# Peptides against a protein of PDB entry 6NYY: the designs that were tried, part 199

Target 1, 212 residues: chain A of PDB entry 6NYY
Amino acid sequence: KHFEQAIERVIGGLEKKTQVLQPEEKKTVAYHEAGHAVAGWYLEHADPLLKVSIIPRGKGLGYAQYLPKEQYLYTKEQLLDRMCMTLGGRVSEEIFFGRITTGAQDDLRKVTQSAYAQIVQFGMNEKVGQISFDLPRQGDMVLEKPYSEATARLIDDEVRILINDAYKRTVALLTEKKADVEKVALLLLEKEVLDKNDMVELLGPRPFAEKS
Target 2, 212 residues: chain A of PDB entry 6NYY as posed
Amino acid sequence: KHFEQAIERVIGGLEKKTQVLQPEEKKTVAYHQAGHAVAGWYLEHADPLLKVSIIPRGKGLGYAQYLPKEQYLYTKEQLLDRMCMTLGGRVSEEIFFGRITTGAQDDLRKVTQSAYAQIVQFGMNEKVGQISFDLPRQGDMVLEKPYSEATARLIDDEVRILINDAYKRTVALLTEKKADVEKVALLLLEKEVLDKNDMVELLGPRPFAEKS

## One batch from the design tools (peptide; made by RFdiffusion4, then SolubleMPNN)

Design b2_p30_1_s1 (from b2_p30_1, 12 letters changed)
Fold by OpenDDE base, seed 4:
Structure b2_p30_1_s1 (fold): chain B 212 residues (1-212), chain A 30 residues (1-30)
Amino acid sequence: as target 1 above (212 residues)
Amino acid sequence: MEKVMDVRKLSEEMQEFLRNLSQTTIAPPP
């Protein structure tokens, strides 16, 4: 309990118990977080869900926390599943509400960063090839790009393709699992916080063996 | 051959991505 709370404080910030969400906003958050949770549940290379919450903390209205796998090497497939999991909130909003909110801003940032890193740092794109360039840090003067404008355009195009592929994959998954997303969202609205055991009770055991 | 990535070579941005926390972001006031 104390350790978990410490991690939550470090990662999520302090609980904002004073922040009252409108019922419709709370519903949006619940379905958003349910999308993350369900995507993570049914993606083989996603990390296992530890906790999902719709209690506002720090700068977030809700969160899904996962246990990172102790691994030093990541495959392209693993990174794709992580991207899909990260898109789960946005996709859930689209499926259930037919609208999108600003709630996915951080998720989209992470997905974008991941896509660029895969293409320009890790050489994981066949069209761009075996290149590795440092991504500009926030606040770094965009010094001279070590590649041409044509290469820059190619990178941007391939990033969009990768993100769109991840998005489509997530749409397909959460459409198939739509009833499960709804079950999780509804239970979140009741309990505000779910753990792995709650997910097992709702969805059954995760279909992927936890790598010990 | 599966393309593998060493986490030790990951950018800070990618490391943040791999922290395995999704968060519904509070919209900045308009």
Scores: peptide ipSAE 0.097, ipTM 0.573, DockQ to the pose 0.529
Fold by OpenDDE base, seed 5:
Structure b2_p30_1_s1 (fold): chain B 212 residues (1-212), chain A 30 residues (1-30)
Amino acid sequence: as target 1 above (212 residues)
Amino acid sequence: MEKVMDVRKLSEEMQEFLRNLSQTTIAPPP
């Protein structure tokens, strides 16, 4: 309890019980977080879900919390599943409401950063090749890119392809699991907070063996 | 404006992404 609360404070900030969301906004948050939760549940390389909450904390309106695995090496497949899980909120909003909100800004930032890192730092793109470039730091005079303008265009194109592929994969997954997303969202609206046990009760056991 | 991604910021953000500690719905800026 105390440790979980401490982690929640670090992740989300202080619980803002006074921030009363309008019912429609609270519904949007519930479906957004349900999208993250369900995507993480059914993606093999996603970390185990610990908690889902629609209680506003700090600048966040809700969150899904996962147990990170202690690992130093990540495969391309693992990074893709993480991207899909991160896109789960945006995709859920699109599927259920036919509209997108600003709530996915941080998610999209993370996905964008991951995509660039995979392509230009980890050499995980076949077209760009086995390269690793330091991205310019904010405030560093963008010195001459260590690569040509043609390479820059290629990188931009491949980043878009990677993100779009992750998005499409997430759409396919959450469309297949649409009923599960709705179940989670509705239960969130009732309980405001769900744990792993609630998810198991609602969806059944996670189909992937938790590597302890 | 070419969003010059700060390498250090990317590294920290990548670490946060990789840790997958939280996925948050953020309130719009006031």
Scores: peptide ipSAE 0.061, ipTM 0.578, DockQ to the pose 0.236; fails the geometry check
Fold by OpenDDE base, seed 3:
Structure b2_p30_1_s1 (fold): chain B 212 residues (1-212), chain A 30 residues (1-30)
Amino acid sequence: as target 1 above (212 residues)
Amino acid sequence: MEKVMDVRKLSEEMQEFLRNLSQTTIAPPP
């Protein structure tokens, strides 16, 4: 208990018990987090869900926590599934509310960064090729790009394609699993916090064998 | 050849992404 709370504080920050969400905002958060949870549940290369919460913490209104596997190497497929899981919140909002909120800002930032890294650092794009450049650090005036403006445009286009592909994949998944997203969201509104056992009871066992 | 990435070469931001923490962001004040 104390150790778990300490980890939660480090990861999510302190609970903001004083932050009262409006019922509609709380509903939006529940469906957003349910989208993350369900996407992670049904994506092979997503990490197992540990906890999902709609209790505001630190800078967030809700969160989903996953247990990463100890691995040092990531495939393109693994990175794609992680992108899809990260987009799960935004996609859930679109499916259930027909509107998008600012709640996905951090998710979109992470997805954008991952897409750029895949293309310009890891050489994972066939059109851009086997290149590896350091991404500009926040605050570094990149005075000179190590590539042409034509290459810059190509990179930007391929980043958009990659993100859009991940988005479409997530839309397809969460549309298929729409009832499961709703079940998770409704249970979140009731319990505010769900663990892996709650997810198993609600959705059945995760369809992928957890590699020990 | 499966394109494999060494996580030790990842930026801190990418490492954070790989920790699979999703967070619903508080809307910036208007």
Scores: peptide ipSAE 0.101, ipTM 0.610, DockQ to the pose 0.525; fails the geometry check
Fold by OpenDDE base, seed 2:
Structure b2_p30_1_s1 (fold): chain B 212 residues (1-212), chain A 30 residues (1-30)
Amino acid sequence: as target 1 above (212 residues)
Amino acid sequence: MEKVMDVRKLSEEMQEFLRNLSQTTIAPPP
């Protein structure tokens, strides 16, 4: 309990119990976080879900907490599943409300960063090639991009493609699991916080063995 | 001027992404 609270404080900040969300906003948060949770549940290479909450903390209105594995190497498949999990909130909003909110800003930032890293740093894109560019540090007058403007455009295009592919994958998954997202969202609205056991009770065991 | 994403920032951000224990719904900007 104390350790979890410490981690939660580090991740989300202090609970803002005083922030009373409007019912519609709380509903949006619940479905958003349910999207993350369910995506993570059914993606093989997603990290195991520890906790999902719609209690506002710091600047966040809700969160899904996962236990990352101590990994130093990541496959393209792992990164894709992580991207999909990260898009789960936005996708859930689209599926259930037919509208999107600003709540996914941090998620989209993370996804964008991951996509660029995969293409520019890890050489994981066939069209761009097995290239790793050290992009200049903030403050270095990078007078010259290590690549042509044509390559820059290609990178941007391939980033969009990668993100779009991840998005489509997430849409397909959460559409298939729409009932599960609904169940999680409704239970979140009731309990405000769910743990792994709640998810198991609600959805059944995670279909992927936790790689120890 | 297209803000060339600083690769080092991307690397740090990627590392942060990979180490990030949570996804968070944030409050809309005021």
Scores: peptide ipSAE 0.057, ipTM 0.563, DockQ to the pose 0.254; fails the geometry check

Design b2_p30_1_s2 (from b2_p30_1, 13 letters changed)
Fold by OpenDDE base, seed 5:
Structure b2_p30_1_s2 (fold): chain B 212 residues (1-212), chain A 30 residues (1-30)
Amino acid sequence: as target 1 above (212 residues)
Amino acid sequence: MEKVMDVRTLSPEMQEFLRNLSQTTIDPPP
């Protein structure tokens, strides 16, 4: 209990009980978080869901919390599933509302950063090759790229391809699981916070064995 | 062969980023 609360504070900050969301905003948050939760539920390499909340906190209007695994090695497949999970909120908004909001800004940033890292740091792209370059930090004047302009263009193209593939995968998944996303969203609107047990009751057991 | 990356070879910032991928948040409006 105390440990979970500590993690919640790290992820979302302090609860802002005074931040009253309009009903439509709260609905958007619920479906956004439901998208994350359901994507994480049905993606093999996503971490197990611990908690999903639509209670506003210092860092966000809602969150989905997963049990972080101590991993020293990441595969391309694992990173892809994590990208899809991260896109789950945006994709849910698109599926249910036909519109996108600014709420997914951090998610998109993370996905973008992950895609670049996979290509230019992790050497995970066959077209770009086995390269590892430091990404420019925010605020660093990128004076000289350690690669040619042709390579830069290739990197940009492959990043877009990777993100688009992750997006399409997420759309396919959440479209298939649309009813589950709605169930989770509606229950979130009722309970404001769901845990793993709520998800199991609602969706059934996660189809992947919990790696102990 | 599945491409595997050793996280320990990454910058501390990137390591933190990867650790935080298990967390999703909807941002408040500006």
Scores: peptide ipSAE 0.183, ipTM 0.759, DockQ to the pose 0.801
Fold by OpenDDE base, seed 2:
Structure b2_p30_1_s2 (fold): chain B 212 residues (1-212), chain A 30 residues (1-30)
Amino acid sequence: as target 1 above (212 residues)
Amino acid sequence: MEKVMDVRTLSPEMQEFLRNLSQTTIDPPP
């Protein structure tokens, strides 16, 4: 409990119990977070869900928290599944509302950063090649890119391709699991906070064994 | 051959980023 609360504080900040979301906003948050939760549930290389909440906190209107594994090695497949999980909220909004909101800004940022890292730091893209360059830190004047403008354009294109692939994968998954997303969203609207046990009761056991 | 990345070779910031991939949030509307 104390550890979870500490993590929650780090992730979301303090509960803003005074923020009353409009019903439509709360609905959007619920379906957004349900998208994350369900995507994470059915993606093999996603981390196990610990908690999903639609209670507004300092950093957001809702969150899904997963137990990170102590791992030192990440595969391309693992990173893809994590990208899909991160896109789950936006994709859920699209599926259920036919519209997107600004709520996924941080998710899109993370996905974008992950895609660039995979291509330019981890050498995970065949077209760009086995390269490893440090990404400029936020605020660093990229004075000199270690690659040509042609390579920069290629990187940008391949980043878009990777993100689009992750997006399509997420759309396919959450479309297949649309009923599950709705179940989770509705339960979130009722309980505001769900844990792993709630998810098991609602969806059945996660189809992937927790890699200890 | 599955490409594997060793996080220990990454910057602390990137390591933190990867750890934070286990967390998702919805931002408040502007």
Scores: peptide ipSAE 0.189, ipTM 0.765, DockQ to the pose 0.835
Fold by OpenDDE base, seed 1:
Structure b2_p30_1_s2 (fold): chain B 212 residues (1-212), chain A 30 residues (1-30)
Amino acid sequence: as target 1 above (212 residues)
Amino acid sequence: MEKVMDVRTLSPEMQEFLRNLSQTTIDPPP
């Protein structure tokens, strides 16, 4: 309990009790967070869901928290599932509302950063090859790219391919699990906060054995 | 051969980034 609250404060900041979301906005947030939660639930290499909330906090209108495993080694498959989980909110909005909101900006940033890292830092792309270089930090004048303009274009193309693949995978998953996303969203609108137990009651046990 | 990345070889910022992938937030409208 105390540890979870500490993590919540770090992630969400102080509860902004003063931001009353309009009902339609609250609905959007609920379905967005339900998308994250359900994607994470049914993706093998996603971290277990700890908490999902549609209560606005300093950093966002809602959030999903997962228990990170201390993992030192990541596979391409694991990173793909993490990308899909991260895209779950945007995909849910598309499936249920047919509209794109600005709410997924941070998610898209994270997905983009992950895709670039996989290709240029982790050497996980066969076309780009076994390259590894540090990504320029925000604010570092990228004086000289350690690769040609042709390689830069290839990287950009492969990043788009990887993101699109993750997106399509997420669309397929959440379309299959559309009823589950709706169940979670509706329960979020009622309770505002769900934990792992709520998810188990609603969806059944997560289909992947918790590696103890 | 599954391409495996050792997180320990990454910058502290990238390690933090990977750890934070387990957290999602919805940004308020601008």
Scores: peptide ipSAE 0.203, ipTM 0.771, DockQ to the pose 0.835
Fold by OpenDDE base, seed 3:
Structure b2_p30_1_s2 (fold): chain B 212 residues (1-212), chain A 30 residues (1-30)
Amino acid sequence: as target 1 above (212 residues)
Amino acid sequence: MEKVMDVRTLSPEMQEFLRNLSQTTIDPPP
């Protein structure tokens, strides 16, 4: 209990009990978080869901928490699945509402950062090659790029391709699992908070063995 | 060959970033 609360404070901040969401906003949050939860549930290399909540906190209107594995090595496939999980909220909104909200801004930022890191730091792109450059720190005027403008354009193109691939993969997954997203969203609207056991009861056991 | 990255070779900030990828939030309206 105390450890979970500490994690919740770090991720979401303090609960904003005074923040009353309109019913339509709360619905949007529920489907957004359900998208994250379901994507993480059915992606092999996503971390297991611990908790999903639509109770507004200092840092967001809702959140999904996962138990990160102590992992020292990341594969391209693992990073892709994590990108897909991160896109799950936006994709859910698109599938159910046909509209895009600002709620996914942080998710898109994280996905973008992950894509750039994979290409320019981890050397995971074949076209760009086995390069490793430090990403510009926030606020550092990168006066000189360590690569040509042609390479910069190539990097930007390959980042877009990677993000689009992750997006398409997420759309395919959540379209297939649309009924499960609906179930999770509706249960979130009822209970406001779901844990792993609620997800197992609702969706069945996660199809991937939890590597202890 | 699966391209494997050793996280320990990354900056502490990047390591933290990777650890936090499993945390998702919906942003409040501006």
Scores: peptide ipSAE 0.155, ipTM 0.735, DockQ to the pose 0.839

Design b2_p30_1_s3 (from b2_p30_1, 13 letters changed)
Fold by OpenDDE base, seed 5:
Structure b2_p30_1_s3 (fold): chain B 212 residues (1-212), chain A 30 residues (1-30)
Amino acid sequence: as target 1 above (212 residues)
Amino acid sequence: MEKVMDIRKLSPEDQEFFRLQSQTTIDPPP
């Protein structure tokens, strides 16, 4: 209880009971969070879902919380699944509403940062090669790029390819699991908060063994 | 050999970023 609350505070901040979402907004949030939750459920290298909530908090209108693994090494496959999970909200909105909202801004930022890190910092892209450059942080003076303009263009292209591949993978997954996304979204609209047990009841046991 | 990312080579902020990527939020409208 205390640990979950502490994590909730870090992730979402304090519950803003004063923020009344319109029914349509609440529906959008429910399907967005359901997309994250279901993507995470069916992706092997996603972290186990702990909680999903559509109760507005200081940092967001809803959230999905996962148990982070204490790991220092990530494979390309693991990073891809994490990207797909992160895109789950946006993809769910597209599948169910045929439109996208601004709600996925942080998700897109995270995916973008992950993609650049994979390509530029960790050399995970074959076309770009085994390179490692420090990415300028937001607010750092754009120091001279240690690579050519041609390399910069290649990096940008490969980042887009990686993100698009993750997006397509997520679309395929959530399209296959569309009924599950809807079940989760509808239950979220009813209960506002779901835990792992609720997900097991709705979807069955997670198909991946909990890596201890 | 599977390419592996070692987050220990990143700044503490970036390490936290990768650890927290498992958490998703929907942002309020601007």
Scores: peptide ipSAE 0.165, ipTM 0.756, DockQ to the pose 0.855
Fold by OpenDDE base, seed 2:
Structure b2_p30_1_s3 (fold): chain B 212 residues (1-212), chain A 30 residues (1-30)
Amino acid sequence: as target 1 above (212 residues)
Amino acid sequence: MEKVMDIRKLSPEDQEFFRLQSQTTIDPPP
């Protein structure tokens, strides 16, 4: 309880009770969050969904909370599933509305950062090779990249490929599970907040055994 | 051997970033 509340505070901030979303915006938020929730549900290496909400909070119009596993070692496959889960909101918007919103900016940032980290910090890309460089942090003097411009271009290209692959995978998944996304979105519009039990009731048990 | 990312080798901030990737938000319009 205390940990969940702490995470809620970190993610949601204080309930801005006063922000009434327009019905169309609320619909967008519901489908966005449903995309995250469903992607996370059907991706083996995604973290288990704890809570999904379309109640506006200080940090967002909606959110999905997951129980992070105490895992320190991530495989490329695990990172891909996490990227797909993160893209679930944007992909849901695309599938259902044929349009993208600014709501997925943080998701795109996270996916981008993950992709660069995989390639540049962890050497997970075969074309780029076994390189490990610290990414410049915001505010660090952009010291000369420790690699050539050609390598930089290669990195950028491979990052795009990785993100696009994750995007395509997410599109395929959420297209297959389109009815489930809609069910979750509609239930969100009704209840505003769903938990794991609501998801189990709606979608059935998560197809992946919780790796204890 | 499957390439593995060890987040413990990252800064605490970056570790938190990877841990918190499990949390998604929809940003309010600018």
Scores: peptide ipSAE 0.179, ipTM 0.763, DockQ to the pose 0.859
Fold by OpenDDE base, seed 4:
Structure b2_p30_1_s3 (fold): chain B 212 residues (1-212), chain A 30 residues (1-30)
Amino acid sequence: as target 1 above (212 residues)
Amino acid sequence: MEKVMDIRKLSPEDQEFFRLQSQTTIDPPP
């Protein structure tokens, strides 16, 4: 309980119960969050879903909360699934509405940061090679990149490829599970908050054994 | 041998980023 509340504060901030969303906005939020929830449900290396909500909070209009595992070592496959889960909201909007909103800005930022970290910090890309550079922090004077402009372009290209691959994977998954996304979205519109048990009742047990 | 990312080699802030990456939000309009 205390840990969940702490995560809620970090992710969503304070509840803004007074913020009334327009019906179309609320629908967009519901399908966005349903996309995250369903992607996380059917991706093996995604963290277990704790809660999904379309109640606006200080930092967002809705959220999906997951229980992060105490893990220090991440494989490329694990990172890809996490990227796909993060893209689930945007992909859901595209599938159901044929449009994208500004709501996925933080998700895109996170995916971008993850992709750069994989390629630049951990050398996970074969074309870029076994390089490890610190990513400039926001506000740090872009000190001279320790690599050439050609390498910078290659990094940017490979980041785009990685994100695009994650996006395509997410599109394929949520297209296959489109009916499940719809079910979750509709139930969100009714209940505003869903937990793991609601998801089990709606979708069945998560197909991956929770590694205890 | 699968390439493995060890987040312990990152700053505490970056470690937190990876740990919390599973947390998703929808941003309010600007």
Scores: peptide ipSAE 0.203, ipTM 0.774, DockQ to the pose 0.867
Fold by OpenDDE base, seed 1:
Structure b2_p30_1_s3 (fold): chain B 212 residues (1-212), chain A 30 residues (1-30)
Amino acid sequence: as target 1 above (212 residues)
Amino acid sequence: MEKVMDIRKLSPEDQEFFRLQSQTTIDPPP
């Protein structure tokens, strides 16, 4: 309970009950969060869903909260599933509304950061090679990039490829599970908050064993 | 050999990023 609340505060901040969303905005939020929830449900290496909410908070209009695994070593496959889950909101908006909103800005930032880390820090891309460079942090003096402009362009290209691959994978998944996304979104519009048990009742048990 | 990311080699801030990566929000309109 205390741990979940602490994580919830880190993610969303304090509840802002004063922010009344228009019905269409609330619908967008519900389908966005449903996209995250469903993607996480059907991706093996995604973290287990704890809670999904469309109640506005200090940092967002809605959120999906997952139980992080005590894991320090990540495979490329695991990172891909996590990227797909992170893209679930944006992809859901595209599938259901044929439009994209600004709501996925933080998700896109996270996916971008993950992709760069995989390629530049962990050498997970074959074209770029087994290199490891420190990513310049925001505010660090632009130390001369330890690589050429040609390498920089290659990195940028391979990052885009990786993100696009994750995006396409997420589109395929949520298109297949479109009915499930809609069920979750509709239930969110009714209850505003769903937990793991609600998801089990709606979708059945998660097809992957939770490592206890 | 499967390439593995060891987040312990990252800064504490980057470790936290990966630990919390599964948590998502929708941003308010600008």
Scores: peptide ipSAE 0.204, ipTM 0.778, DockQ to the pose 0.876

